# Peptides against a protein of PDB entry 5YCA: the designs that were tried, part 17

Target 1, 132 residues: chain A of PDB entry 5YCA
Amino acid sequence: RSLPAERNPLYKDDTLDHTPLIPKCRAQVIEFPDGPATFVRLKCTNPESKVPHFLMRMAKDSSISATSMFRSAFPKATQEEEDLEMRWIRDNLNPIEDKRVAGLWVPPADALALAKDYSMTPFINALLEASS

## One batch from the design tools (peptide; aimed at target 1 Q28 F32 F39 F54)

Design b2_p10_7_s2 (made by RFdiffusion4, then SolubleMPNN; from b2_p10_7, 3 letters changed)
Fold by OpenDDE base, seed 4:
Structure b2_p10_7_s2 (fold): chain B 132 residues (1-132), chain A 10 residues (1-10)
Amino acid sequence: as target 1 above (132 residues)
Amino acid sequence: PMSLDELEAL
């Protein structure tokens, strides 16, 4: 597959130590019609544009929003590029579509695979290790 | 479902 050409400069180095990012994660309980659910989120600010995105984990099953990962990693991606990647994820990984929240959510192993592709491994490791 | 933008905004 082809990923967008321009990547968020925040993710220029995939080898950085993730541990400093762990305490930057925040857990939040969100009320849904069928009950509360806890999410862990990590604010990721593009150092060039100063636009933040939040990487999101469902605390209960550690599913991570692949959609938010993509949008953070590729801030200039078109909707078509996103759609293409989401289709690829559906075809090649193990995503779920949750009734409560939009986007594709993937299990930790898949998230780490995507993180490698998107050069955001430290951020996903931190998100996965953060307390909920 | 709640959009990701809405989720982030909470």
Scores: peptide ipSAE 0.535, ipTM 0.933, DockQ to the pose 0.977
OpenDDE base, seeds 1, 2, 3, 5: peptide ipSAE 0.533, 0.532, 0.532, 0.533; ipTM 0.933, 0.932, 0.932, 0.932

Design b2_p10_7_s3 (made by RFdiffusion4, then SolubleMPNN; from b2_p10_7 with T3S)
Fold by OpenDDE base, seed 4:
Formats: C-alpha cells, structure tokens, sequence
Structure b2_p10_7_s3 (fold): chain B 132 residues (1-132), chain A 10 residues (1-10)
C-alpha cells in the first residue's frame, strides 16, 4: 500500500522511549446510550502546525482508533488516502466497528503494526500502558 | 455513533 507522503513531524523518531508519555495519557468515562465506557486518550500536538489530535484507546479491550492514528500521522492526507488506508486495514488487520464510536478500532497488536508503519510506536506503547 | 471529533472534544 501507499501511505501519504508527508508525516506529522511529531513522529520523526520511532525509537524514542515511550515511558515519559504514559503519564500524559488521560482516562475518561463517556456516557453512551447503552451505558458508560472508559477511554484513554493521549494528546498529540503537531509541533509545526500546533494542531492536536487525540489518540484513543477503549479501556476495556484496549482497542485503539486506527482512524485517529492515521489522521494524527498524516495531517495533510486526503479523504481518498484515508479511505484507502481504512480499506487496507479492513482487508489486512482485525478491525472492529463499534456502534458507539466512529472509525476503525484495532486490537493492540494491530495498533502496534500500524504504529510501526506510521512511525508512532512510542505513542501507541504509552497509550496501551496507561492506566484506566 | 459518536464521531471521532466529538469524542476528542469531550
């Protein structure tokens, strides 16, 4: 597959220690029609544009929003590029579509695979290790 | 379903 050409400069170094990011994560209970669910979120600010995105984990099953990962990693991606990647994820990984929240959500192993592709491994590791 | 933008904004 082909990923967008420009990546968020926040993710210039995929080898950084993730542990300093862990305490930056925040757990939040969100009320849905069928009951509450806890999410863990990590604010990721593009150092160039200053635009933040939140990486999101469902606390219960550790599913991570692949859509949010993509949007954070590729801030200039077109909708077509996003759609292409989401289709690839559907075809090659194990995403879940949750009725409560939009986007594709992937299990931890898939999230880490994507993180490697998107050069955001420290951030996903931190998100996965954060308390809920 | 809640949009990702809405989810982030909570």
Amino acid sequence: as target 1 above (132 residues)
Amino acid sequence: AMSLEELEAL
Scores: peptide ipSAE 0.518, ipTM 0.928, DockQ to the pose 0.975
OpenDDE base, seeds 1, 2, 3, 5: peptide ipSAE 0.517, 0.515, 0.516, 0.516; ipTM 0.928, 0.928, 0.928, 0.928

Design b2_p10_7_s4 (made by RFdiffusion4, then SolubleMPNN; from b2_p10_7, 3 letters changed)
Fold by OpenDDE base, seed 4:
Structure b2_p10_7_s4 (fold): chain B 132 residues (1-132), chain A 10 residues (1-10)
Amino acid sequence: as target 1 above (132 residues)
Amino acid sequence: ALSLDELEAL
């Protein structure tokens, strides 16, 4: 697969210590028709454009929104590029279908694999370790 | 289902 050429400069260094990011995560309960669910989110602001994206975790099973990761990592990606990556994820990883929320959600191991590809490892580690 | 934008906005 081919990832978009331009990456969010927020993710220029994949080797940074993730622990300072942990307290920046926020947990919230969202009410759905079939009951409440807790999500943990981490606000990630592109230092150049100042546009924020939220990385999202389902607290219960620690599933991470791969779609949110992609959109944060590649803010100038086309819809075609996103669709291509999402198809790749479907074909190569273990995404979870959830009727409550859109996008592809992947288990922690897959999220970390994507994080490596997207240079987001500190952010995903923080998101996974944050309290819910 | 909530879109990701809607989810972020909650």
Scores: peptide ipSAE 0.465, ipTM 0.918, DockQ to the pose 0.949
OpenDDE base, seeds 1, 2, 3, 5: peptide ipSAE 0.464, 0.462, 0.461, 0.464; ipTM 0.917, 0.917, 0.917, 0.917

Design b2_p10_8 (made by RFdiffusion4; failed a check: a repeat of another design)
Pose (drawn by RFdiffusion4):
Parts: C-alpha cells; sequence; structure tokens
Structure b2_p10_8 (pose): chain A 132 residues (1-132), chain P 10 residues (1-10)
C-alpha cells in the first residue's frame, strides 16, 4: 500500500533495543462518564521539527491507537492519506472502536505489524511492555 | 467520543 512519502526522523532505525524507552512511558487514569480508564502513553518528539505526538495504549486490553501511530510516523500526512490508511487497517487488520475514545485501536499483534510498516517497532515494543 | 487531542491534553 501507498504511505505518506516522508517519515518522522525519530523512526530511522527499527532495530534498536527498546529497554531505555520503557521508563519513558507513563500510565494515566482518565475519567469518562462510566467511569475511569487507564492508558499508557509515550511522548515521541520529532528531532528535527520538535513537534511531539503521543503514542497511546489502553491498559484494559492493551489496544494501541493506530491513529496515534500514524500521526506520529508521518509529519506531512494529508487527511486523504490518513483516511486511506485507516480504511486499509479496517480492511486488513482487526481494529476496535471504543465509544469513549476516537481513532482506530488495534490489538498488540496488529500494532506490531503496523510498527514494522512505519519503522516504529522499538517504540511500540516499549509501549506494550510498560507498566500500566 | 473523546478525541486523541483531548485525551493527550490530560
Amino acid sequence: as target 1 above (132 residues)
Amino acid sequence: AMTLEELEAK
């Protein structure tokens, strides 16, 4: 599949061990109407533009926001490119919708498949292993 | 649904 032409330089090496990234993750409880949910997040900063994005994980089922991954991976992505990629995820992987939180959420195996596609493997590995 | 922007802002 086509992907946005440019990638976040933070992701120039998919093979680095992830041990140092785990302690950078944070667990956070967020209140919703029914009520609290726990997330794990990793703040990822583009080393060139310095623009940050959060990678998100739901602690209950370890679902990963594919939307958050995409937005971190591709700085100049158009809305059309994002729409195309979310459609591809729906058609080829196993996402879930949560009424409470927007975006496409995928199980760990699917998150890792996408991480390889986006060259984000160490970061997703760290997010998945971090304490909740 | 809460947006990611809203979620990240917390």

Design b2_p10_8_s1 (made by RFdiffusion4, then SolubleMPNN; from b2_p10_8, 3 letters changed; failed a check: a repeat of another design)
Amino acid sequence: AMSLDELEAL

Design b2_p10_8_s2 (made by RFdiffusion4, then SolubleMPNN; from b2_p10_8 with T3S K10Q)
Fold by OpenDDE base, seed 4:
Structure b2_p10_8_s2 (fold): chain B 132 residues (1-132), chain A 10 residues (1-10)
Amino acid sequence: as target 1 above (132 residues)
Amino acid sequence: AMSLEELEAQ
């Protein structure tokens, strides 16, 4: 597959130690019609544009929003590029579509696979290790 | 379903 040409410069180095990012994660409880659910989120700010995106984890099963990962990693991606990647994820990984929240959510192993592709491994490791 | 933007805004 082809990923967008320009990547968020925040993710220029996939080898950085993730541990400093862990305490930057925040847990939040969201009320849904069928009850509350806890999410863990990590604010990721593009150092050039200063636009933040939040990487999101469902606390209960550690599913991570692949959609948020993509949007953070590729801030100039077109909707078509996103759609193509989401289709690829559906075809090649093990995503779930939760009725409560939009986007594709993937289990930790898949999230780490995507993180490698998107050069954001430290951020996903931190998100996965953060307390909820 | 709640949008990702809405999730982030909570």
Scores: peptide ipSAE 0.481, ipTM 0.921, DockQ to the pose 0.980
OpenDDE base, seeds 1, 2, 3, 5: peptide ipSAE 0.477, 0.474, 0.476, 0.479; ipTM 0.921, 0.920, 0.920, 0.921

Design b2_p10_8_s3 (made by RFdiffusion4, then SolubleMPNN; from b2_p10_8 with T3S K10L; failed a check: a repeat of another design)
Amino acid sequence: AMSLEELEAL

Design b2_p10_8_s4 (made by RFdiffusion4, then SolubleMPNN; from b2_p10_8, 4 letters changed)
Fold by OpenDDE base, seed 5:
Structure b2_p10_8_s4 (fold): chain B 132 residues (1-132), chain A 10 residues (1-10)
Amino acid sequence: as target 1 above (132 residues)
Amino acid sequence: AMSLDELDAL
């Protein structure tokens, strides 16, 4: 598959120590029509544009928002590029679509596979290790 | 469904 050409400079080094990012994660209970659900969130700010995105984990099953990962990693991606990547994820990984929240959500192993592709491994490791 | 923008804003 083809990924967008320009990547968020926040993710320039996939090999950095993730442990300093763990305490930056925050757990939050969100109320939905069917009841509350806890999410763990990590604010990721593009150091050039200063635009933030939240990486997100469902506390219950550790699913990670692949859509949020993509949007954070590729800030100049078109909607078509996003759609193509989401299709690739559907065809090659094990995503879920939760009716409560938008986007594709993937299990931890899939999230780490995407993280390698997007150069986000430290951030996803931190998000997965954070308490809820 | 809650949008990702809405999730970011919480």
Scores: peptide ipSAE 0.399, ipTM 0.905, DockQ to the pose 0.898
OpenDDE base, seeds 1, 2, 3, 4: peptide ipSAE 0.395, 0.394, 0.398, 0.394; ipTM 0.904, 0.904, 0.905, 0.904

## One batch from the design tools (peptide; aimed at target 1 R100)

Design b2_p11_3 (made by RFdiffusion4)
Pose (drawn by RFdiffusion4):
Structure b2_p11_3 (pose): chain A 132 residues (1-132), chain P 11 residues (1-11)
Amino acid sequence: as target 1 above (132 residues)
Amino acid sequence: SPPMTLEELAA
């Protein structure tokens, strides 16, 4: 599939061990109407533009926001490119919708498949292994 | 009600 032409330089090496990234993750409880949910997040900063994005994980089922991965991976992605990619995820992987949180959320195996596509493997590895 | 956005969640 086509993907945005440019990638976040933070992701120039998919093979680095992830041990140092785990402690950078944070667990956070967020209140919703019914009621609290726990998330794990990793703040990822583009080393060139310094623009940060958060990678998100739901602690209950370890679902990963594919939307958060995409937005971190491709700085100049158009809305059309994002729409195309979310459609591809729906058609080829196993996402879930949570009424409470927007975006496409995928199980760990699917998150890792996308991480390979986006060259984000060490970061998703760290997010998946972090304490909740 | 609408779902919380990732921007709101990241706050």

Design b2_p11_3_s1 (made by RFdiffusion4, then SolubleMPNN; from b2_p11_3, 4 letters changed)
Fold by OpenDDE base, seed 4:
Structure b2_p11_3_s1 (fold): chain B 132 residues (1-132), chain A 11 residues (1-11)
Amino acid sequence: as target 1 above (132 residues)
Amino acid sequence: APPLSLDELAA
């Protein structure tokens, strides 16, 4: 598959130690009609544009929003490019579509696979290891 | 109710 040409410079080095990012994650409880759910989020600010995106994890099953990853990694991507990638994820990974929240959510292993593709492994590792 | 957008989730 083809990914967008321009990647967030925040992710220039996929080999960085993730541990300093762990305490930067924040847990929040959101009330849904069928009950509360905890999400963990990591604020990722593009050092060039200064625009933040939040990477999102469902605390309970550690599902991670692939959509949030893509949008953070490729801030200049078109909707068409996003749609193409989401279709690829549907076809090649194991995404979950949760009725409570938008976007595609993937299990940890899939998230790490995407993280490698998007060069954001430290951030996903931190998000996965953060407490909730 | 419709699902929360990622923007709403991050708000």
Scores: peptide ipSAE 0.637, ipTM 0.942, DockQ to the pose 0.935
OpenDDE base, seeds 1, 2, 3, 5: peptide ipSAE 0.634, 0.635, 0.634, 0.635; ipTM 0.942, 0.942, 0.942, 0.942

Design b2_p11_3_s2 (made by RFdiffusion4, then SolubleMPNN; from b2_p11_3, 5 letters changed)
Fold by OpenDDE base, seed 4:
Parts: sequence; C-alpha cells; structure tokens
Structure b2_p11_3_s2 (fold): chain B 132 residues (1-132), chain A 11 residues (1-11)
Amino acid sequence: as target 1 above (132 residues)
Amino acid sequence: APPLSLEQLAE
C-alpha cells in the first residue's frame, strides 16, 4: 500500500522512549445511550503547524482508533488516501466498528503494527500503558 | 443516535 508522502514531524524518531508520554495521557468517561465508557487519550501536537490531534484508546479492551492515528501521522492526507488506508486496515488487520464512536478501531497488536508503519510507536506504547 | 466523531471524543 501507499501511505501519504508527508508525515507529521512529531513522529520523526520511532525509537524514542515512550515513558515520558505516559503521564500525558488522560482518561475520560463518556456517556453513551447504553451506558458510560472510559477512553484514554493522548494529545499529539504537530511541532510545525501546532495543530493537535488526540490518539484514542477504549479503556476496556484497549482498542485504538486507527483513524486518529492516521490523521495525526498524515496531517495533509486527502480523504481518498485515508479511505484507501482504512480499506487496507479492514482487509489486512482485525478492526472493530463500534456503533458508539466513529472511525476504525483496532486491537493493541494491530495498533502497534500501524504505529510501526506510521513511525509513532512511542506514542501508541504510552497510550496502551497509561492507566484508565 | 449517531456515533460520536473523533473530534467530539477529543472535547
């Protein structure tokens, strides 16, 4: 598959220690029609554009929003590029579509696979390790 | 009800 050409400079080094990012994560309870659910989010700010994106994890099963990862990693991606990647994820990984929230969500192992592709491993490790 | 957008989750 082809990923967008320009990547968020925040993810220039995939080998950095993730530990400092853990305390930056925040847990939040969201009220849904069928009951509350806890999410953990990590604010990721593009150091160049100063535009933030939040990486999201469902606390209960540690599912990660692949859509949030893609949008953070590739801030200049077209909708077509996003659609292409989401289709690839659907065809090659084990995504979950939750009626409560938009986007494509993937289990931890898949999230780490995507993180490697997007060069954002430290951020996903931190998000997964953070308390809820 | 429609699903929450990622932007809404970030609020």
Scores: peptide ipSAE 0.602, ipTM 0.933, DockQ to the pose 0.941
OpenDDE base, seeds 1, 2, 3, 5: peptide ipSAE 0.602, 0.600, 0.599, 0.600; ipTM 0.933, 0.933, 0.932, 0.932

Design b2_p11_3_s3 (made by RFdiffusion4, then SolubleMPNN; from b2_p11_3, 5 letters changed)
Fold by OpenDDE base, seed 4:
Structure b2_p11_3_s3 (fold): chain B 132 residues (1-132), chain A 11 residues (1-11)
Amino acid sequence: as target 1 above (132 residues)
Amino acid sequence: MAPLSLEELAK
């Protein structure tokens, strides 16, 4: 697969220590028709454009929004590029089905695989390690 | 791409 050419400069170094990011995560309870669910989010601001994106985890099973990862990593990506990547994820990883939420969600191991591809490892580690 | 928020995720 081909990923978008330009990546968020926030993710220029995949080897950084993730621990300072842990306290930046925030838990949020969202009400759904079948009851409340807790999510953990991490605000990721592009240092160049100053545009923020939120990485998101379901607290209960630690599923991560691959859609949020992609949009944060590739701020200038086209919809076609996103669609292509999401299809790749469906075909090659193990996304979950949750009709309550938008986007494509993946288990922790898959999220870390994507994080490596997107150079987001510290951020995903922090998101996964944060308390809910 | 448009940003994705928790509020936007909810269906």
Scores: peptide ipSAE 0.074, ipTM 0.744, DockQ to the pose 0.130
OpenDDE base, seeds 1, 2, 3, 5: peptide ipSAE 0.062, 0.067, 0.069, 0.064; ipTM 0.740, 0.742, 0.742, 0.740

Design b2_p11_3_s4 (made by RFdiffusion4, then SolubleMPNN; from b2_p11_3, 3 letters changed)
Fold by OpenDDE base, seed 4:
Structure b2_p11_3_s4 (fold): chain B 132 residues (1-132), chain A 11 residues (1-11)
Amino acid sequence: as target 1 above (132 residues)
Amino acid sequence: MAPATLEELAA
């Protein structure tokens, strides 16, 4: 598959130590019609544009929003490019359907696979290791 | 109820 040409400069180095990012994660309880659910989020600010995106994890099963990852990694991507990637994820990974939340969510292993593709491994590791 | 958007989750 083809990914967008321009990547968020925040993710220029995929080999960075993730541990300093762990305490930057924040857990929050969101109320849904069928009950509360805890999410962990990590604010990722593009150092060039100063635009933040939040990477999102469902605390309970550690599902991570692939959509949030893509949007953070490729801030200049078109909707068509996003749709293409989401379709690829559906076809090649193991996304989880959750009617409570929008976007495409994937299990930890898939998230790490995407993280490698998007050069954001430290951030996903931190998000996964953060307490909830 | 409609699914929560990522923006809503991040609010």
Scores: peptide ipSAE 0.565, ipTM 0.924, DockQ to the pose 0.917
OpenDDE base, seeds 1, 2, 3, 5: peptide ipSAE 0.564, 0.562, 0.563, 0.558; ipTM 0.924, 0.923, 0.923, 0.923

Design b2_p11_4 (made by RFdiffusion4)
Pose (drawn by RFdiffusion4):
Structure b2_p11_4 (pose): chain A 132 residues (1-132), chain P 11 residues (1-11)
Amino acid sequence: as target 1 above (132 residues)
Amino acid sequence: SPPMTLEEVAA
């Protein structure tokens, strides 16, 4: 599939061990109407533009926001490119919708498949292994 | 009600 032409330089090496990234993750309880949910997040900063994005994980089922991955991976992505990619995820992987939180959420295996596509493997590995 | 955005969750 086509993907945005440019990638976040933070992701120039898919093979680095992830041990140092785990402690950078944070668990956070967020209140919803019914009621609290726990997330794990990792702040990822583009080393060139210094623009940050959060990678998100739901602690209950370890679902990963594919939307958060995409937005971190491709700085100049158009809305059309994002729409195309979310459609591809729906058609080829196993996402879930949560009424409470927007975006496409995928199980760990699907998140890792996408991480290989986006060259984000160490970061998703760290997010998945971090304490909740 | 609409779902919370990732920006709101990350806040």

Design b2_p11_4_s1 (made by RFdiffusion4, then SolubleMPNN; from b2_p11_4, 3 letters changed)
Fold by OpenDDE base, seed 3:
Structure b2_p11_4_s1 (fold): chain B 132 residues (1-132), chain A 11 residues (1-11)
Amino acid sequence: as target 1 above (132 residues)
Amino acid sequence: APPASLEEVAA
């Protein structure tokens, strides 16, 4: 696969300590037609453009939105590049498609694999360790 | 109903 050339400068160092990011995460209960569900989110702001993206985790099974990760990591990616990566994830990892929320969601191990590819490891570790 | 967008859930 071919990832986009330009990456969010927020993720310039994949080796940073993740623990300071844990208290920045927030739990949120969302009401859906079939009942409430809790999500944990982490606000990630591009230091150059000042545009924020939220990384998302389902509290119940710790699934993480791969779509949110990609969009945060590659803010200038085309729709074609996103589609290509989502197809790769579908073919090579273990994503789920939730009927309540759009995008591809992956289990923690897959999320950490993607985090390594996108240089987001501290942020995904924090998101996974945050309380719900 | 269609699934909610990521932007809607993050709001």
Scores: peptide ipSAE 0.417, ipTM 0.904, DockQ to the pose 0.960
OpenDDE base, seeds 1, 2, 4, 5: peptide ipSAE 0.414, 0.375, 0.400, 0.281; ipTM 0.903, 0.895, 0.900, 0.867

Design b2_p11_4_s2 (made by RFdiffusion4, then SolubleMPNN; from b2_p11_4, 3 letters changed)
Fold by OpenDDE base, seed 4:
Structure b2_p11_4_s2 (fold): chain B 132 residues (1-132), chain A 11 residues (1-11)
Amino acid sequence: as target 1 above (132 residues)
Amino acid sequence: SAPASLEEVAA
């Protein structure tokens, strides 16, 4: 696979301590047709464009939205590039498609693998460690 | 119903 060339400058350093990001996460109960579900989200703002994206975790099983990760990491990616990456994730990782929320959701180990690829490790670690 | 978008959930 080939990831988009331009990455969000927020993720320039994959080695940063993640612990300061933990308190920035927020748990949110969302009502769905089949009942409530808790999500944990982390607001990630591109320091240059000032455009925010939210990284998303399902509190119950700690699944992370790979789609949210990709869109945050590669804000200028084309739909074709996203589709290509999502297809790669389907073929190589263990994603689930949730009936409640769109996109591909991956278990923590897969999320961390993607985080390494996207240079988002501190952010995903924080998202995973945050309380719900 | 169709799944909610990420943007809708994160709103």
Scores: peptide ipSAE 0.447, ipTM 0.912, DockQ to the pose 0.925
OpenDDE base, seeds 1, 2, 3, 5: peptide ipSAE 0.428, 0.430, 0.440, 0.421; ipTM 0.909, 0.909, 0.911, 0.907

Design b2_p11_4_s3 (made by RFdiffusion4, then SolubleMPNN; from b2_p11_4, 3 letters changed)
Fold by OpenDDE base, seed 1:
Structure b2_p11_4_s3 (fold): chain B 132 residues (1-132), chain A 11 residues (1-11)
Amino acid sequence: as target 1 above (132 residues)
Amino acid sequence: SAPATLDEVAA
């Protein structure tokens, strides 16, 4: 598959130690019609544009929003490029469709696979290890 | 009901 050409410079080095990012994560309880659910979020700011995006994890099963990853990683991606990647994820990984929340969510192993593709490994490791 | 957007979740 093809990914967008321009990537968020925040993710220039996929080999960085993730541990300093762990305390940057924040837990958030959200009320849904069927009850509360806890999410963990990590604020990721593009160092050039200064535009932040939040990477998102469901605390309970550690599912990660692939959509949030893609949007953070590829700030100039078109909707078509996003749709194409999401289709690839559906066809090749194990996404979860949760009617309560938007986006495409994937299990931790899939998230780490995507993280490697997007050069986001430290950030996803931190998000997965953060307390909730 | 409609699903919450990522922005809504993050906010």
Scores: peptide ipSAE 0.099, ipTM 0.777, DockQ to the pose 0.916
OpenDDE base, seeds 2, 3, 4, 5: peptide ipSAE 0.093, 0.122, 0.092, 0.104; ipTM 0.774, 0.785, 0.776, 0.779; seeds 3, 5 fail the geometry check

Design b2_p11_4_s4 (made by RFdiffusion4, then SolubleMPNN; from b2_p11_4, 4 letters changed)
Fold by OpenDDE base, seed 4:
Structure b2_p11_4_s4 (fold): chain B 132 residues (1-132), chain A 11 residues (1-11)
Amino acid sequence: as target 1 above (132 residues)
Amino acid sequence: APPASLDEVAA
């Protein structure tokens, strides 16, 4: 696979301590047809464009939205690039099936693997450690 | 308030 060339400058340093990000996470209950589900979200703002994206975790099983990660990491990516990456994830990782949610969601281990690829490790660690 | 990414989560 080939990831987009231009990455969100927010993720310039993958080695930063994640703990300061934990309190920035927020839990949110979202209503679905079959009942409520709690998510944890982390607001990630591109320091140059000032455009925010929210990284999302399902509180129950800690699944992470790979789609949100990709869009945050690569704000100038084309739809083709996103589609390519999502297909790669489907073929190489272990995405979960949840008809209630949009995007592609992956378990914590896969999220951390993607985080390494996207230089988002501190943010995903914080998202995973945050309370719900 | 719902996050900006709510529409990306809701199917």
Scores: peptide ipSAE 0.096, ipTM 0.774, DockQ to the pose 0.126
OpenDDE base, seeds 1, 2, 3, 5: peptide ipSAE 0.087, 0.079, 0.062, 0.058; ipTM 0.769, 0.762, 0.763, 0.758; seeds 3, 5 fail the geometry check

Design b2_p11_5 (made by RFdiffusion4)
Pose (drawn by RFdiffusion4):
Structure b2_p11_5 (pose): chain A 132 residues (1-132), chain P 11 residues (1-11)
Amino acid sequence: as target 1 above (132 residues)
Amino acid sequence: PPMTLEELEAL
């Protein structure tokens, strides 16, 4: 599939061990109407533009926001490119919708498949292994 | 409506 032409320079090496990234993750409880949910997040900063994005994980089922991954991976992505990629995820992987939180959420195996596509493997590995 | 990622990240 086509992907946005440019990638976040933070992701120029998919092979680095992830041990140092785990302690950078944070668990956070968020209140919703019914009621609290726990998330794990990793702040990822583009080393060139210094623009940050959060990678998100739901602690209950370890679902990963594929939307957060995409937005972090491709700085100049158009809305059309994002729409195309979310459609591809729906058609080829196993996402879930949560009424409470927007975006496409995928199980760990699907998150790792996408991480290879986006060259984000060490970061998703760290997010998945972090304490909740 | 569901909480957006922007809203979620702002917390």

Design b2_p11_5_s1 (made by RFdiffusion4, then SolubleMPNN; from b2_p11_5, 3 letters changed)
Fold by OpenDDE base, seed 2:
Structure b2_p11_5_s1 (fold): chain B 132 residues (1-132), chain A 11 residues (1-11)
Amino acid sequence: as target 1 above (132 residues)
Amino acid sequence: GPMSLEELESL
């Protein structure tokens, strides 16, 4: 597959220690028609553009939004590039389409595989280890 | 329908 050419400079070093990011995560309860659900969020700000994105985890099963990962990693990606990657995820990983929230959500192992591809490993490790 | 990611992030 082909990933977008330009990556968020926040993710220039995939080998950094993730532990300082853990306390930056925040849990919140969100009300849905079928009841409340807890999400863990990590604010990721592009150091050049200053535009933030939030990485998202469903607290209960630790599913992580692959769509949010992609959009954070590749802020200049086209919709076509996103669609191509989401199709790849459907074909090669184990995504879930949740009726409450949009996008593709993947289990922890798949999220870490994507994190390696997107150079986001410290951020995804922190998001997974954060309390809810 | 499902909540958009933009809406989810804005909460």
Scores: peptide ipSAE 0.563, ipTM 0.934, DockQ to the pose 0.976
OpenDDE base, seeds 1, 3, 4, 5: peptide ipSAE 0.561, 0.562, 0.562, 0.560; ipTM 0.934, 0.934, 0.934, 0.934

Design b2_p11_5_s2 (made by RFdiffusion4, then SolubleMPNN; from b2_p11_5, 5 letters changed)
Fold by OpenDDE base, seed 4:
Structure b2_p11_5_s2 (fold): chain B 132 residues (1-132), chain A 11 residues (1-11)
Amino acid sequence: as target 1 above (132 residues)
Amino acid sequence: AALSLDELEAL
């Protein structure tokens, strides 16, 4: 597969210590028609554009939004590039679709595989380790 | 009527 050429400079170094990011995560309860669900989110701001994205984890099963990872990592990606990557994820990983929220959500092991590809391992490690 | 990612982030 071909990932977009330009990556968010926030993710220039995949080897950084993730522990300082853990306390930056926030848990929140969201009310849905069939009941409440807890999410953990981490605000990730592009240091050049100052545009933030939130990385998201479902607290109960630790599923992480692959779509939000992609959009944060590749701020100038086209819709076609996103569609191509989401298809690759469907074909090669183990995503789930939740009726309550949009996008593809992947289990922790898959999220870490994507994080390596997108150079955002510290951020996903922090998101997974944060309390809910 | 799933929440979009933008809507989810805004909550």
Scores: peptide ipSAE 0.482, ipTM 0.913, DockQ to the pose 0.972
OpenDDE base, seeds 1, 2, 3, 5: peptide ipSAE 0.481, 0.480, 0.477, 0.478; ipTM 0.914, 0.913, 0.913, 0.913

Design b2_p11_5_s3 (made by RFdiffusion4, then SolubleMPNN; from b2_p11_5, 3 letters changed)
Fold by OpenDDE base, seed 1:
Structure b2_p11_5_s3 (fold): chain B 132 residues (1-132), chain A 11 residues (1-11)
Amino acid sequence: as target 1 above (132 residues)
Amino acid sequence: APLSLEELEAL
């Protein structure tokens, strides 16, 4: 597959220690029509544009928003590029589509696979290890 | 309707 050419400079080094990022994660309870659900989020700010994105984890099953990962990693991606990647994820990984929240959500192993592709492993490791 | 990711981030 083809990923967008320009990547968020925040993710220039995939080998960094993730430990300092763990306490930066925040858990929050969100009320939905069918009841509350806890999410863990990590604010990721593009050091050049200063635009933040939040990486998101469902606390219950540790699913990670692949869509948020992609948007954070590739801030200049077109909708078409996103659609192509989401299709690839559907075809090659094990995403879920939750009725409560948009986007594709993938289990931890898939999230780490994507993290490697997007050069954001430390951030996903931190998100997965954070308490909820 | 599900919350958009933009809405989710804004919470």
Scores: peptide ipSAE 0.573, ipTM 0.933, DockQ to the pose 0.971
OpenDDE base, seeds 2, 3, 4, 5: peptide ipSAE 0.571, 0.569, 0.572, 0.569; ipTM 0.933, 0.932, 0.933, 0.932

